Peptides against a protein of PDB entry 4Z63. Designs and how they scored, part 49

Target 1, 334 residues: chain A of PDB entry 4Z63
Amino acid sequence: LCLGMNDLTGNIPEDLFHLKRLNLLGIQENRLSGSLSREIRNLSSLVRLDVSWNLFSGEIPDVFDELPQLKFFLGQTNGFIGGIPKSLANSPSLNLLNLRNNSLSGRLMLNCTAMIALNSLDLGTNRFNGRLPENLPDCKRLKNVNLARNTFHGQVPESFKNFESLSYFSLSNSSLANISSALGILQHCKNLTTLVLTLNFHGEALPDDSSLHFEKLKVLVVANCRLTGSMPRWLSSSNELQLLDLSWNRLTGAIPSWIGDFKALFYLDLSNNSFTGEIPKSLTKLESLTSRNISVNEPSPDFPFFMKRNESARALQYNQIFGFPPTIELGHNN

## One batch from the design tools (peptide; aimed at target 1 S172 M307 F324)

Design b2_p21_2_s3 (made by RFdiffusion4, then SolubleMPNN; from b2_p21_2, 9 letters changed)
Fold by OpenDDE base, seed 1:
Structure b2_p21_2_s3 (fold): chain B 334 residues (1-334), chain A 21 residues (1-21)
Amino acid sequence: as target 1 above (334 residues)
Amino acid sequence: EVVISNGSSYVTTDEPATLPP
C-alpha cells in the first residue's frame, strides 16, 4: 500500500493494521499526526515501513519483535521522542533504519550482535547523548552510518579500528573531541570512502602525521572546526579523493601543489582559512574539472549532504555527492 | 564549468532543524 506524497491528515485508520499480508506500507510525505500505533505489530508480513516526512509524535512502539520480515524502516522527519525501542535495537531482519530528524533522546544503544542484517543507519539530527556506541563495529554489515547533529561527547571509540564494513560515516556537529585520535582510529577502516566531521574538534590542530593513510577516501569534509595547522601531507596519498572541504578553519601555510594531482577531485573548498602563497598551477589541470563526464554511477552515502551558509539557517540539500557542482573555492584566505 | 563561489558556505551533514516538512 503506497499512499505517499499526498496531503493526508489525521491518524492512520486502525483497520489498516489488520492487513496481515501487507509487505509494503508507504505513507511518507503526508501530514499524518499522532502516535505511531502499536497495532503495526499486526502487519506480520511487513518488509518495508515508510512513515517519513509526517507529523508523527510520541515514542516509537516496541513491537518490532512481531515484525520478523521488516527490512526497511523509514521514519525520518517526524516528531518521535524517546529512545530506539528494544525490539528495534535487536532486529535481526532490519537492513535499513532511518530515523533522522526526529527528537529521539537518551543513550544510543543497539544490539549489533543481533542486528546481523543492518547495513544503513541514519540517526542524524536527534537528541542522543552520551558517547558513541563502542559496539557499532559489531554490526558486521553496517556500511552507512549517519550520527550527525547529536551530542556524543568525547572521542571516537578505539573499537572503530575494527569497523571494516564502514564505508560512509557522518558525525557532523556531534560535540566530538580529539581529531588526532579520531583520524588515527578511522584510518583503519579500510572501506571508508566518505568521512564527514564538520563542526567538531573546536580549535584543535589538524594532524600532519605522515603515518596517517586513508587509501579509499573519496569524500573528506572537516569544515567549520576552527582547526589550526596546515594542509595535511597524509591526504596526498588519498588518490581517489573527489570532494574536499576544509573551509572555515584556521589553516595556514601554502596550498600544496599535490592538491592538483587528484584526478577525481571535482569539489574543493578551502575558503575561509589563512592560507598564503600562490594558487597552485596544478589546479588548472584537474581532469575532473576539464572533463564533463563525472561518473554519476558511483555508490553514494544514503544520508543527505547540506551546503550551509554560515550566517543563514538555510541550507541546500544534496542527496548525492555528484549533485555538487564542480567547484574550486579558495576565497577569504587573505 | 568550474564554479567559483564566494566562500560563504560549507558542506555538512547536520540537517538544519528548520527545513520545512
Scores: peptide ipSAE 0.460, ipTM 0.799, DockQ to the pose 0.672
OpenDDE base, seeds 2, 3, 4, 5: peptide ipSAE 0.449, 0.443, 0.444, 0.428; ipTM 0.790, 0.786, 0.786, 0.779; seed 4 fails the geometry check

Design b2_p21_2_s4 (made by RFdiffusion4, then SolubleMPNN; from b2_p21_2, 10 letters changed)
Fold by OpenDDE base, seed 4:
Structure b2_p21_2_s4 (fold): chain B 334 residues (1-334), chain A 21 residues (1-21)
Amino acid sequence: as target 1 above (334 residues)
Amino acid sequence: PVIVSSGSSYVTTDEPPTRPP
């Protein structure tokens, strides 16, 4: 049943929950309000539930133990409060959980040992507090993780050295500290291709440790952190780099010539730093900017990116990395 | 290559929360 993208109001009719053979319920992008009914438990054949982009409020009902086939739960952009229900946090069938842009709060707790099928987690823009859950690496298939815009004070857990499944990681504006530790840990994530750390680590030094290595890194965004230091030498070994944003920091020194050696680099923003010297001639040799080969099947993060132009303006949303225009931004340097 | 010189933007995943109706 797909009723998305309408102007439906009110709550879900109770009779809808009598559809025990229903595999897909999509009611996204409406004006549905009130609490999400616990009677969803009656939809025992449900594989996909999409209630995103509505006006739902209250706590998410703790009925997911009665939904043994549920693989996809999309509830982003609602007014849900409370925590993740225990049954949801223990779901062995769930592949994708998207509860981005809600008002969920408390300490984030997932039973990763139970969530054996979870591959995508989007909890960005909520009110979770405390520390990052140390047991996330126990979600052995978890590839995509967005935890941006929460209040996860502290450091990246040491346990994330073992986060082998992690490919796409977003932690923008989550009150994280100790970038040196974070990078030192995350370099062990051998499958990590996208790392977004914007609006963290305020005023810290960007480490220039040659021992750091991100072999498969394609997207690195560490903007607006007031980071000091220089262009990190360790980044030169990330040969697959496609997008780099280190803007709005306090980085100094020269832009190194190796920045032009990235064959796939199509988006570079080093603006609003204190870089000096000449623009490397090697930047003119970036083939990706002149002959871009975009693979239709190239994997990308599930979470959206935003280009924020100013503090007051609404950010432009980009759902895919390749949605960004080929860009070299070096403005507002010394 | 497209050279942008505005220098006023940055990339983030920091999504602003939905405004209350």
Scores: peptide ipSAE 0.465, ipTM 0.811, DockQ to the pose 0.661
OpenDDE base, seeds 1, 2, 3, 5: peptide ipSAE 0.465, 0.458, 0.449, 0.443; ipTM 0.810, 0.804, 0.798, 0.793

Design b2_p21_3 (made by RFdiffusion4)
Pose (drawn by RFdiffusion4):
Structure b2_p21_3 (pose): chain A 334 residues (1-334), chain P 21 residues (1-21)
Amino acid sequence: as target 1 above (334 residues)
Amino acid sequence: SWSEFEDEAFENEEWENVLWM
């Protein structure tokens, strides 16, 4: 049953909850509102539930043991309150959970021993607080995590050294502390390809510690953290690097020669720092910016990227990394 | 009304995965 992208109003007629054989309900992108009824436990054949882009509110009903076939739950852009219900946090069948841009709050609690099929999680633009849940690496299939724009505090848990499935990790604007511990821990996640740390670690020093090694790293964004220190040389060992954004920090010293050695680098933003010295000549022999013989695969995280020119400008949206124009941005330095 | 709602949702979302120039 596909009703998506219309102008429908009101709540879901209770009539709909008699459909015990329905495996797909798309009501996304309408004007629907009210609470999402607890009678939804009666729809035991559901596989994909798309409630996104409506005006729903109230708690998400805790009925999800009654929906054992649920694989995709899409609730993004609604007014849902409370945390993740215990039954949803215990669902062994969920592949994907998208609750981003909701009014959700409290401690984020998932039973990752119970959620053996979870491979993608998007909780962005919410009010989840407390520490990042230490048990997240226990979701052995979780590849894509977007926790951006939340109200967490403290450090990245030590157990994140074991997050073997982690590929794409977006932590922007989440009030994270100790970038030194965050980078030392996260370097042990061998599948990490894209990492977004923008608007965290405010005023901290960027670790220069050269035992840090991110081998498969493709996209590194740590911006507007007002970080101090120099261009970290440990980054030169990430040969796959495609997009690097260190902008809006307090970084100083010269821009080193090895920045021109990244063969897959097509975008770099070092703007709005305290960088001095001349421009390194090696930026003239960047391979992805010269010939057509460098070829690589674009990273594929499940989340869009946003770009701001200044603090008051409306943002630009890029659904894919290769949507960024090939760019050298060195402005507002010394 | 729907367009306004999309604009408001965009303004809330622009702070995720943000790059600064």

Design b2_p21_3_s1 (made by RFdiffusion4, then SolubleMPNN; from b2_p21_3, 14 letters changed)
Fold by OpenDDE base, seed 3:
Structure b2_p21_3_s1 (fold): chain B 334 residues (1-334), chain A 21 residues (1-21)
Amino acid sequence: as target 1 above (334 residues)
Amino acid sequence: SREARREEAFRRLEGENLIFR
């Protein structure tokens, strides 16, 4: 049943929950309000539930133990409060959980040992507090993680050294501290291709430890952290780098010539720093800027990026990194 | 309108994964 993208108001009719053979319920992009009915428990054949972009409020009902086939739960852009229900946090069938842009609060807790199928988690823009869950790496299939814009004080857990499934990770604007520790841990994530750490680590020094290595890193965004230091030499070994944003920091020194050696680098923003010296001539030879052979079909994060064209402009949502125009931004340096 | 709600939601989301220009 697909009723998305209408102007439906009120609550879901109770009779809808009698559809025991229903595999797909899509009611996204409506004006549905009130609590999400616990009677969704009656939809025992449900594989996909999309209630996103509505006006739902209250706590998410703790009925997911009665939904043994549920693979996809999309609840982004609602007014849900409370925590993740225990049955949802223990779901062995769930592949994707998207609860972005809600009012969920408390400590983030998932029973990752039970959530054996979870591959995508989006909890961005919520009110989760405390520390990052140390057991997140126990979600052995978890590839895409957006925890941006929560209040996760402290450091990245040491256990994330074992987060082998992690490919796309955003912790932007989450009050994280100790960038040196974070990078030292996350370098062990062998499948990590996208790392977004914007608006964290305020005023810290960007580590220049040559022992750091991110083999598969394609996208690194560490903007607006007021980071000190210079362009990190360890980054030169990330040969697959496609996007680098270190803008709005306090980085100093020269822009190194090795930046021009990244064959796939199509987006570079080093603006609003304190870089000095000459622009490396190697930047004029970036192959990705001369020949657009960027395979548009590469896997991307499930979470979107937001680009502001100027400080006063509204951010534009980009679902694909490859949607970014080829860019070299070096403005507002010394 | 749906458009206005989308726009409002996007404004709320502007704090995530920002690429500043």
Scores: peptide ipSAE 0.391, ipTM 0.910, DockQ to the pose 0.804; fails the geometry check
OpenDDE base, seeds 1, 2, 4, 5: peptide ipSAE 0.389, 0.371, 0.385, 0.369; ipTM 0.912, 0.905, 0.911, 0.903; seeds 1, 2, 4, 5 fail the geometry check

Design b2_p21_3_s2 (made by RFdiffusion4, then SolubleMPNN; from b2_p21_3, 13 letters changed)
Fold by OpenDDE base, seed 1:
Structure b2_p21_3_s2 (fold): chain B 334 residues (1-334), chain A 21 residues (1-21)
Amino acid sequence: as target 1 above (334 residues)
Amino acid sequence: SREKRLEEAFERLQDENVMYR
């Protein structure tokens, strides 16, 4: 049953929960309000539930133990409060959980040992506090993780060295500290291709440790952190780099010539730093911007990006990395 | 309106995975 993108108001009719054979309920992008009924438990055949972009409020009902086939729960852009209910945090069937842009709070806790099928987690723009969950790497299929715009004080957990399934990770704007530790840990994520760390690590030094290595890194975004230091030498070994944004930092020194050796680099933003010297000639020879057609059909993070011209500007939303125009931005340097 | 709600949500979300140019 798909009723998305209407002007439906009120709550879900109780009689809808009598549909015992219903596999898909999509009621997204409406004006549905009130609490999400616990009677969703009666939809025992449910595989996909999309209640996103509504006006639901209250706590998410703790009835997911009665939904043994549920693979997809999309609840983004509602007014949900409280935590992730225990039955949801223990769901062995769930592949995707999207609760972005709610008012969920407290400590983020998932029973990753139980969540054996979870491959995508979007909890961006909530009110989770405390530390990042140390057991997140126990979600052995978890590939896409957006935890941006929460208040995860402290450092990236040491346990994230074992986060082998992790491919796309955003911790943007989450009050993180110790970039050296974070990078030192996350380099061990062998499948990590996208790393977004914007608006963290305020005023720290970007490490230039040659022992750091991100073999599969395609997208690195560490903007607006007031980071000091220079272009990190360790990044030169990330031969698959497609997008680099280190803008709005306090990076100094020369832009190194190896920045033009990235054959797949189509988006480079080093603007609003304190770089000096000459523009490397190698940048004029970036294959992705000259002769080589890069594939734009590569897997992308499930979470969107937002492009602003400055801190006060309205953003443009990009749902896919390759939606960004080919760019070399070196403005506002020395 | 739907449009207004979308815009209000967007205004909140635009600082999630933000890039500056």
Scores: peptide ipSAE 0.502, ipTM 0.927, DockQ to the pose 0.880
OpenDDE base, seeds 2, 3, 4, 5: peptide ipSAE 0.469, 0.476, 0.475, 0.467; ipTM 0.916, 0.921, 0.921, 0.919; seeds 2, 3, 5 fail the geometry check

Design b2_p21_3_s3 (made by RFdiffusion4, then SolubleMPNN; from b2_p21_3, 13 letters changed)
Fold by OpenDDE base, seed 3:
Structure b2_p21_3_s3 (fold): chain B 334 residues (1-334), chain A 21 residues (1-21)
Amino acid sequence: as target 1 above (334 residues)
Amino acid sequence: SREELKEEAFKRLQDENVIFR
């Protein structure tokens, strides 16, 4: 049943929950309000539930133990409060959980040993607090993780050294501390291709430790952290780098010539720093900027990016990194 | 309107994973 993208109001009719053979319920992009009914438990054949972009409120019902086939739960952009229900946090069938842009709160807890199928987690823009869950690497299929815009005070857990499934990770604007520890841990994530750490680590030094290595790193975004230091030498070994944003920091020194050696680098933003010296001539030879054949078909994070021209400007949403125009921004340096 | 609700939600979301230019 697909009722998405209408102007439906009120609550879901109770009779809808009698549809025991229903595999797909899509009611997204409506004006549905009230609590999400616990009678969803009656939809025992449900594979996909999309209630996103509504006005739902209250706690998410703890009925996911009665939904043994549920693979996709999309609840983004609602008014849900409380935590992740225990049955949802223990779901062995769930592949994708998207609860982005809600009012979920408390400690983030998932039983990752039970969540054997979870591959995408989007909890961005919630009110989760405390520490990052140390057991997140136990979600052995978890590839895409957005935890941005929560209040995860402290450091990246040491256990994330074992997060082998992790490919796309955003912790943007999550009150994280100790960038040196974070990078020192996350370098062990062998499948990590996208790392977003914007608006963290305020005023810390960007580590220039040559022992750091991100083999498969394609996208690094560490903007607006007020980071000190220079362009990190360890980054020169990330030969697959496609997007680098270190804008709005306090980075100093010269822009190194090795930046021009990144064959796939199509987006570079080093603006609003304190870089000095000459613009490397190697930047004028970036193959990705001279040849139009950016492979548009590469896997991207499930979470969108937002491009703003300034802090007050309306953002443009980009669902894919390859949607970014080829860019070199070096403005507002010394 | 639905469009206004989308716009309001978008305004909240645009501060997540921001690329500043």
Scores: peptide ipSAE 0.440, ipTM 0.918, DockQ to the pose 0.827
OpenDDE base, seeds 1, 2, 4, 5: peptide ipSAE 0.440, 0.423, 0.427, 0.437; ipTM 0.920, 0.913, 0.915, 0.917

Design b2_p21_3_s4 (made by RFdiffusion4, then SolubleMPNN; from b2_p21_3, 13 letters changed)
Fold by OpenDDE base, seed 4:
Structure b2_p21_3_s4 (fold): chain B 334 residues (1-334), chain A 21 residues (1-21)
Amino acid sequence: as target 1 above (334 residues)
Amino acid sequence: SREKLLEEAFERLQGENVIYR
């Protein structure tokens, strides 16, 4: 049953919960309000539940133990409060959990040893606080993680060295500290291709440790951190780099010539720093800027990116990094 | 209004993974 993208109001009719054979319930992008009924437990055949972009409020009902086939739960852009219910945090069937842009609070706790199928987690823009959950690496299939715009004070857990499944990770604007530790840990994530750390590490030094190595890194976004230091030499070994944004920092020194050696680099923003010297001639030889044959079919994060052209402009949503225009931004440097 | 709430929600979403130009 798909009723998304309408002007439906009120709550879900009770009789809907009698549909024992229902595999998909999509009621997204409506004006549905009130609490999400606990009677969703009656939908025992449910595989996909999409209640996103509504006016639901209250706590998410703790009934997911009665939904043994549920793979997809999309509840983004509602008014949900409280925590992730225990049954949801223990769901062995769940592949994707999207609860972005709610008012969920407390410590983020997931029973990753139970959540054996979880591959995508989006909890961005909530009110989670405390530390990052140390047991996230125990979610052995967890590939996509967005925890942006929460308040995860402290450092990236040491346990994330073992986060082998992690491919796409955003912690943007989450009050993180110690970028040196974070990078030192996350370099061990063998499958990490996208790392977004914007609006963290306020005023820290970007490490220039030659021992750091991100072999599969394609997307690095560490903007608006007021980071000091220079262009990090360790980044030169990330041969698959496609997008680099280090804008709005306090980085100094020259832009190194190796920045032009990245064959796949199509988006570079180093603007609003304190870089000096000449623009590397190697930037004029970037293959990705001369060839339109960018593979559009590469895997991307499940979480979107937003591009702002100016402070007053509404951000443009990009669901894929390939949607970004080929860009070299070096403005507002010394 | 719902529209205003959705707009505000959208604006909040824009603050997650922002690429500044």
Scores: peptide ipSAE 0.357, ipTM 0.858, DockQ to the pose 0.720
OpenDDE base, seeds 1, 2, 3, 5: peptide ipSAE 0.349, 0.348, 0.348, 0.338; ipTM 0.827, 0.840, 0.837, 0.837; seed 2 fails the geometry check

Design b2_p21_4 (made by RFdiffusion4)
Pose (drawn by RFdiffusion4):
Structure b2_p21_4 (pose): chain A 334 residues (1-334), chain P 21 residues (1-21)
Amino acid sequence: as target 1 above (334 residues)
Amino acid sequence: ASLAAFLASLAAADAPWIYTD
C-alpha cells in the first residue's frame, strides 16, 4: 500500500490495522498527524514501514516484537518524542533505522547482541544525551552510523576500537571531547572510509602524534572545531584521501609539501585558519586535478553533506561526494 | 586598478566549510 507524496491529513484510520498481510506501507511525505497507534502491532507481516515527512508526534509505540519481519523503519522528519523503544532496540530483523530530525531524547540504548541485522542507523538532529553508547560496536553489521547534531557528551568509547563494520561515521555537532582519544581509537576501525567530526572538540589541539594511521580513509571532515596545532603529518599516510576539510580551525604554521601527494584528492578546504608561509608548489602536481588517468570509486555513505559559506548563509546540499566541485580553498589565511 | 579590484574581491570572499546533519 503506497500513499506517499499526497496531501493527506488526520491520523491513520484504525481500519488500516486490520491488514495482517501487508508487507509494505508507505505513507511518507503527507500531512498526517497524531500518535502512531499501538494497534500497529497488528500488522505482523510488515517488512518496510515508511512514515517519513509527516506531522506525527507522541512516543514511538513499543510494539516491535509484534513486527518480527520489519527490516526498514523510516520515521525521519516527524515530532516523535521519547527514546528508542525497547522492542525496536531488541529487533533482530531491522536492517535500517532512520529516525533523524525528530524530537527524540534521553540516553540512546540499543541491544546490539539483539540487533543482528542492523547495518544502517540514522539518529541525526535529535536530543539524545549522555555518553555515546559503549555497546555500539556490538552491532556486528552496522556499517553506516549518523549521530550528528545530538546532545551527547564525553569521549568516544574505548570499545569503538572493535567497530569492524563501521564504514561511514558522522559525528558533527555532537559535543564530543578529546579529539586525541577519538582519533587514537577510531584509527583502529579498519573499514572507516568517511568520517565527519565537524563542530566537536572545541578549542582542542589537533593531535600531531604520528603513529596515527587511517589506511582506507577517503573523506575527512573536521571543521569549525577551532582546533590548534599544525597540519598533521600522520594524515599523509592515507593514500586514498579524496576530500579533506580542516577549515575554520586555529591551525598554524606552513602548509606542508605532502598535501600535494594525495593522488585521489579533488577537494581541499584549509580556509579560515592561521596558515603562513608560501603556497606549497606540490599543489600544482595534484593528480586528480591535472590529468584524466587517475580513477577511483566515490565513497557511498547514507547521509548527505552540507556546505556553509559563512555563519549566516543557507547551506548547500550534496547527496554524493562527487557532487562537490573539484576545489582548492585556501582563503582567510596568512 | 584591475589588480586592486581583484585583490579586494578575494579579500571579501566567504570561507566555506562542510558538515552533516

Design b2_p21_4_s1 (made by RFdiffusion4, then SolubleMPNN; from b2_p21_4, 16 letters changed)
Fold by OpenDDE base, seed 1:
Structure b2_p21_4_s1 (fold): chain B 334 residues (1-334), chain A 21 residues (1-21)
Amino acid sequence: as target 1 above (334 residues)
Amino acid sequence: EEELAEKLAELLRDSPYITTE
């Protein structure tokens, strides 16, 4: 049953939950309100539940043990409160969990040993607190992780050295500290292609350790951290780099010529730093900016990107990396 | 000088950055 993208209001009729053969319930992009009914448990054949972009409130019901076929739960952009229900945090069938932009709170706890099918997790823009879950690497299929805009104080856990499944990772605006430790850990994630760390590490030094290596890194965003230092030499080894945003830092020194050696680099933002010297002539040789053949068919994160002018501004949403226009921003360097 | 600083500040305020929040 697909009723998305309407102006439906009120609660879900209780009789809808009697549809025991229902595989897909999509009621997204409506004005549905109230609590999400516990009677969802009666939808024993449910594979996909999409309640996103509504006005649901209250706690998410702890009924996911009665949904053994549920692979997709989309609840983003609601008013859900409380934690992740225990049955949801232990779901062996769940492939994708999206609860972005809610009011979920407490310590984030997932039983990754039980969540054997989980490949995508979006919990961005919630009220989770404490530390990052050390056991996330135990989710052996987890590739896409957005934990942005939560209050995960402290450092990236050492256990994330073993996060081999991790491909797309965002921790934007999560009160993280120690960028040197974070990069030193995350470099061990051999499948990591996208790393977003915007609005963390306030005033720290960007490490220029030549021992750092991100072999498969395509997207690096470390904007608005007020980071000191220079353009990091270790980044020159990330030959697949497509997007780099280091804007709104305090980086100094010259823009190095090796930036022009990135064959796939189509988006470069180094604006609002303290870079000096000449613009590297090698930037004029960026093949991605001269050739129209950017392979649009590359895997992208499941989480959206936002271009923000400030923390309060309406952001432009980009659902795909290739949605960004080819850009070179070098403005406001002194 | 102040007008240039204000224009620079305004331009700085208008420069976007990428996030996922």
Scores: peptide ipSAE 0.484, ipTM 0.814, DockQ to the pose 0.448
OpenDDE base, seeds 2, 3, 4, 5: peptide ipSAE 0.443, 0.441, 0.412, 0.207; ipTM 0.787, 0.782, 0.763, 0.770; seed 5 fails the geometry check

Design b2_p21_4_s2 (made by RFdiffusion4, then SolubleMPNN; from b2_p21_4, 12 letters changed)
Fold by OpenDDE base, seed 1:
Structure b2_p21_4_s2 (fold): chain B 334 residues (1-334), chain A 21 residues (1-21)
Amino acid sequence: as target 1 above (334 residues)
Amino acid sequence: SAAAAALAAELARDSPYITTE
């Protein structure tokens, strides 16, 4: 049943939950309100539940133990409160959980040993607090993780050295500290292609340690951290780099010539730093900007990107990395 | 237009950054 993209209001009729053979319920992009009924438990054949972009409130019902076939739960952009229900946090069938842009709170806890099928997790823009869950690497299929805009005090857990499944990771604006430790840990994630750390590590030094290596890194965003230091030499070894945003930091020194050696680099933002010297001539040789059509068919994170401004609450949303226009931003440097 | 110029000036003063929030 697909009723998405309408102007439906009120509550879900209770009789809808008598549809025991229903595999897909899509009621997204409406004005549905109230609590999400516990009677969802009656939809025992449900594979996909999409209630996103509504006005739902209250706690998410703890009925997911009665939904053994549920693979997709999309609840982004609602008013849900409380935590992740225990049955949801233990779901062995769930592949994708998207609860971005809600009011979920408390300590984030997932039973990753039980969540054997979880491959995509978006909990961005919630009110989770405490520390990052150390057991996330136990989610052996977890590839896409957005935990942005929560309050995860402290550092990236050491256990994330073993996060082999991790490909796309955002911790943007999550009150994280110790960038040196974070990068030192995350470099061990052999499948990591996208790393977003914007609005963390305030005023720390960006490490320039030649021992750091991110072989598969395509997207690095560490913007608006007030980071000190220079362009990190270790980044020059990330030969697959496509997008780099280090804007709104306090980085100094010259822009190194190796920045133009990235064959796939199509988006570069070094604006609002304290870089000095000349613009490297090698930037004029970026193949991606001169001759090469960027392949739109490359895998992308499931979570959206936003181009935000410090003075504006408005952001432009990009659903894919290749949605960004080819860009070289070097403005507002000294 | 004056609006376009104002927008351009605003964009220049407050250049965007990427996030996922």
Scores: peptide ipSAE 0.549, ipTM 0.855, DockQ to the pose 0.447
OpenDDE base, seeds 2, 3, 4, 5: peptide ipSAE 0.544, 0.509, 0.512, 0.507; ipTM 0.851, 0.833, 0.833, 0.831

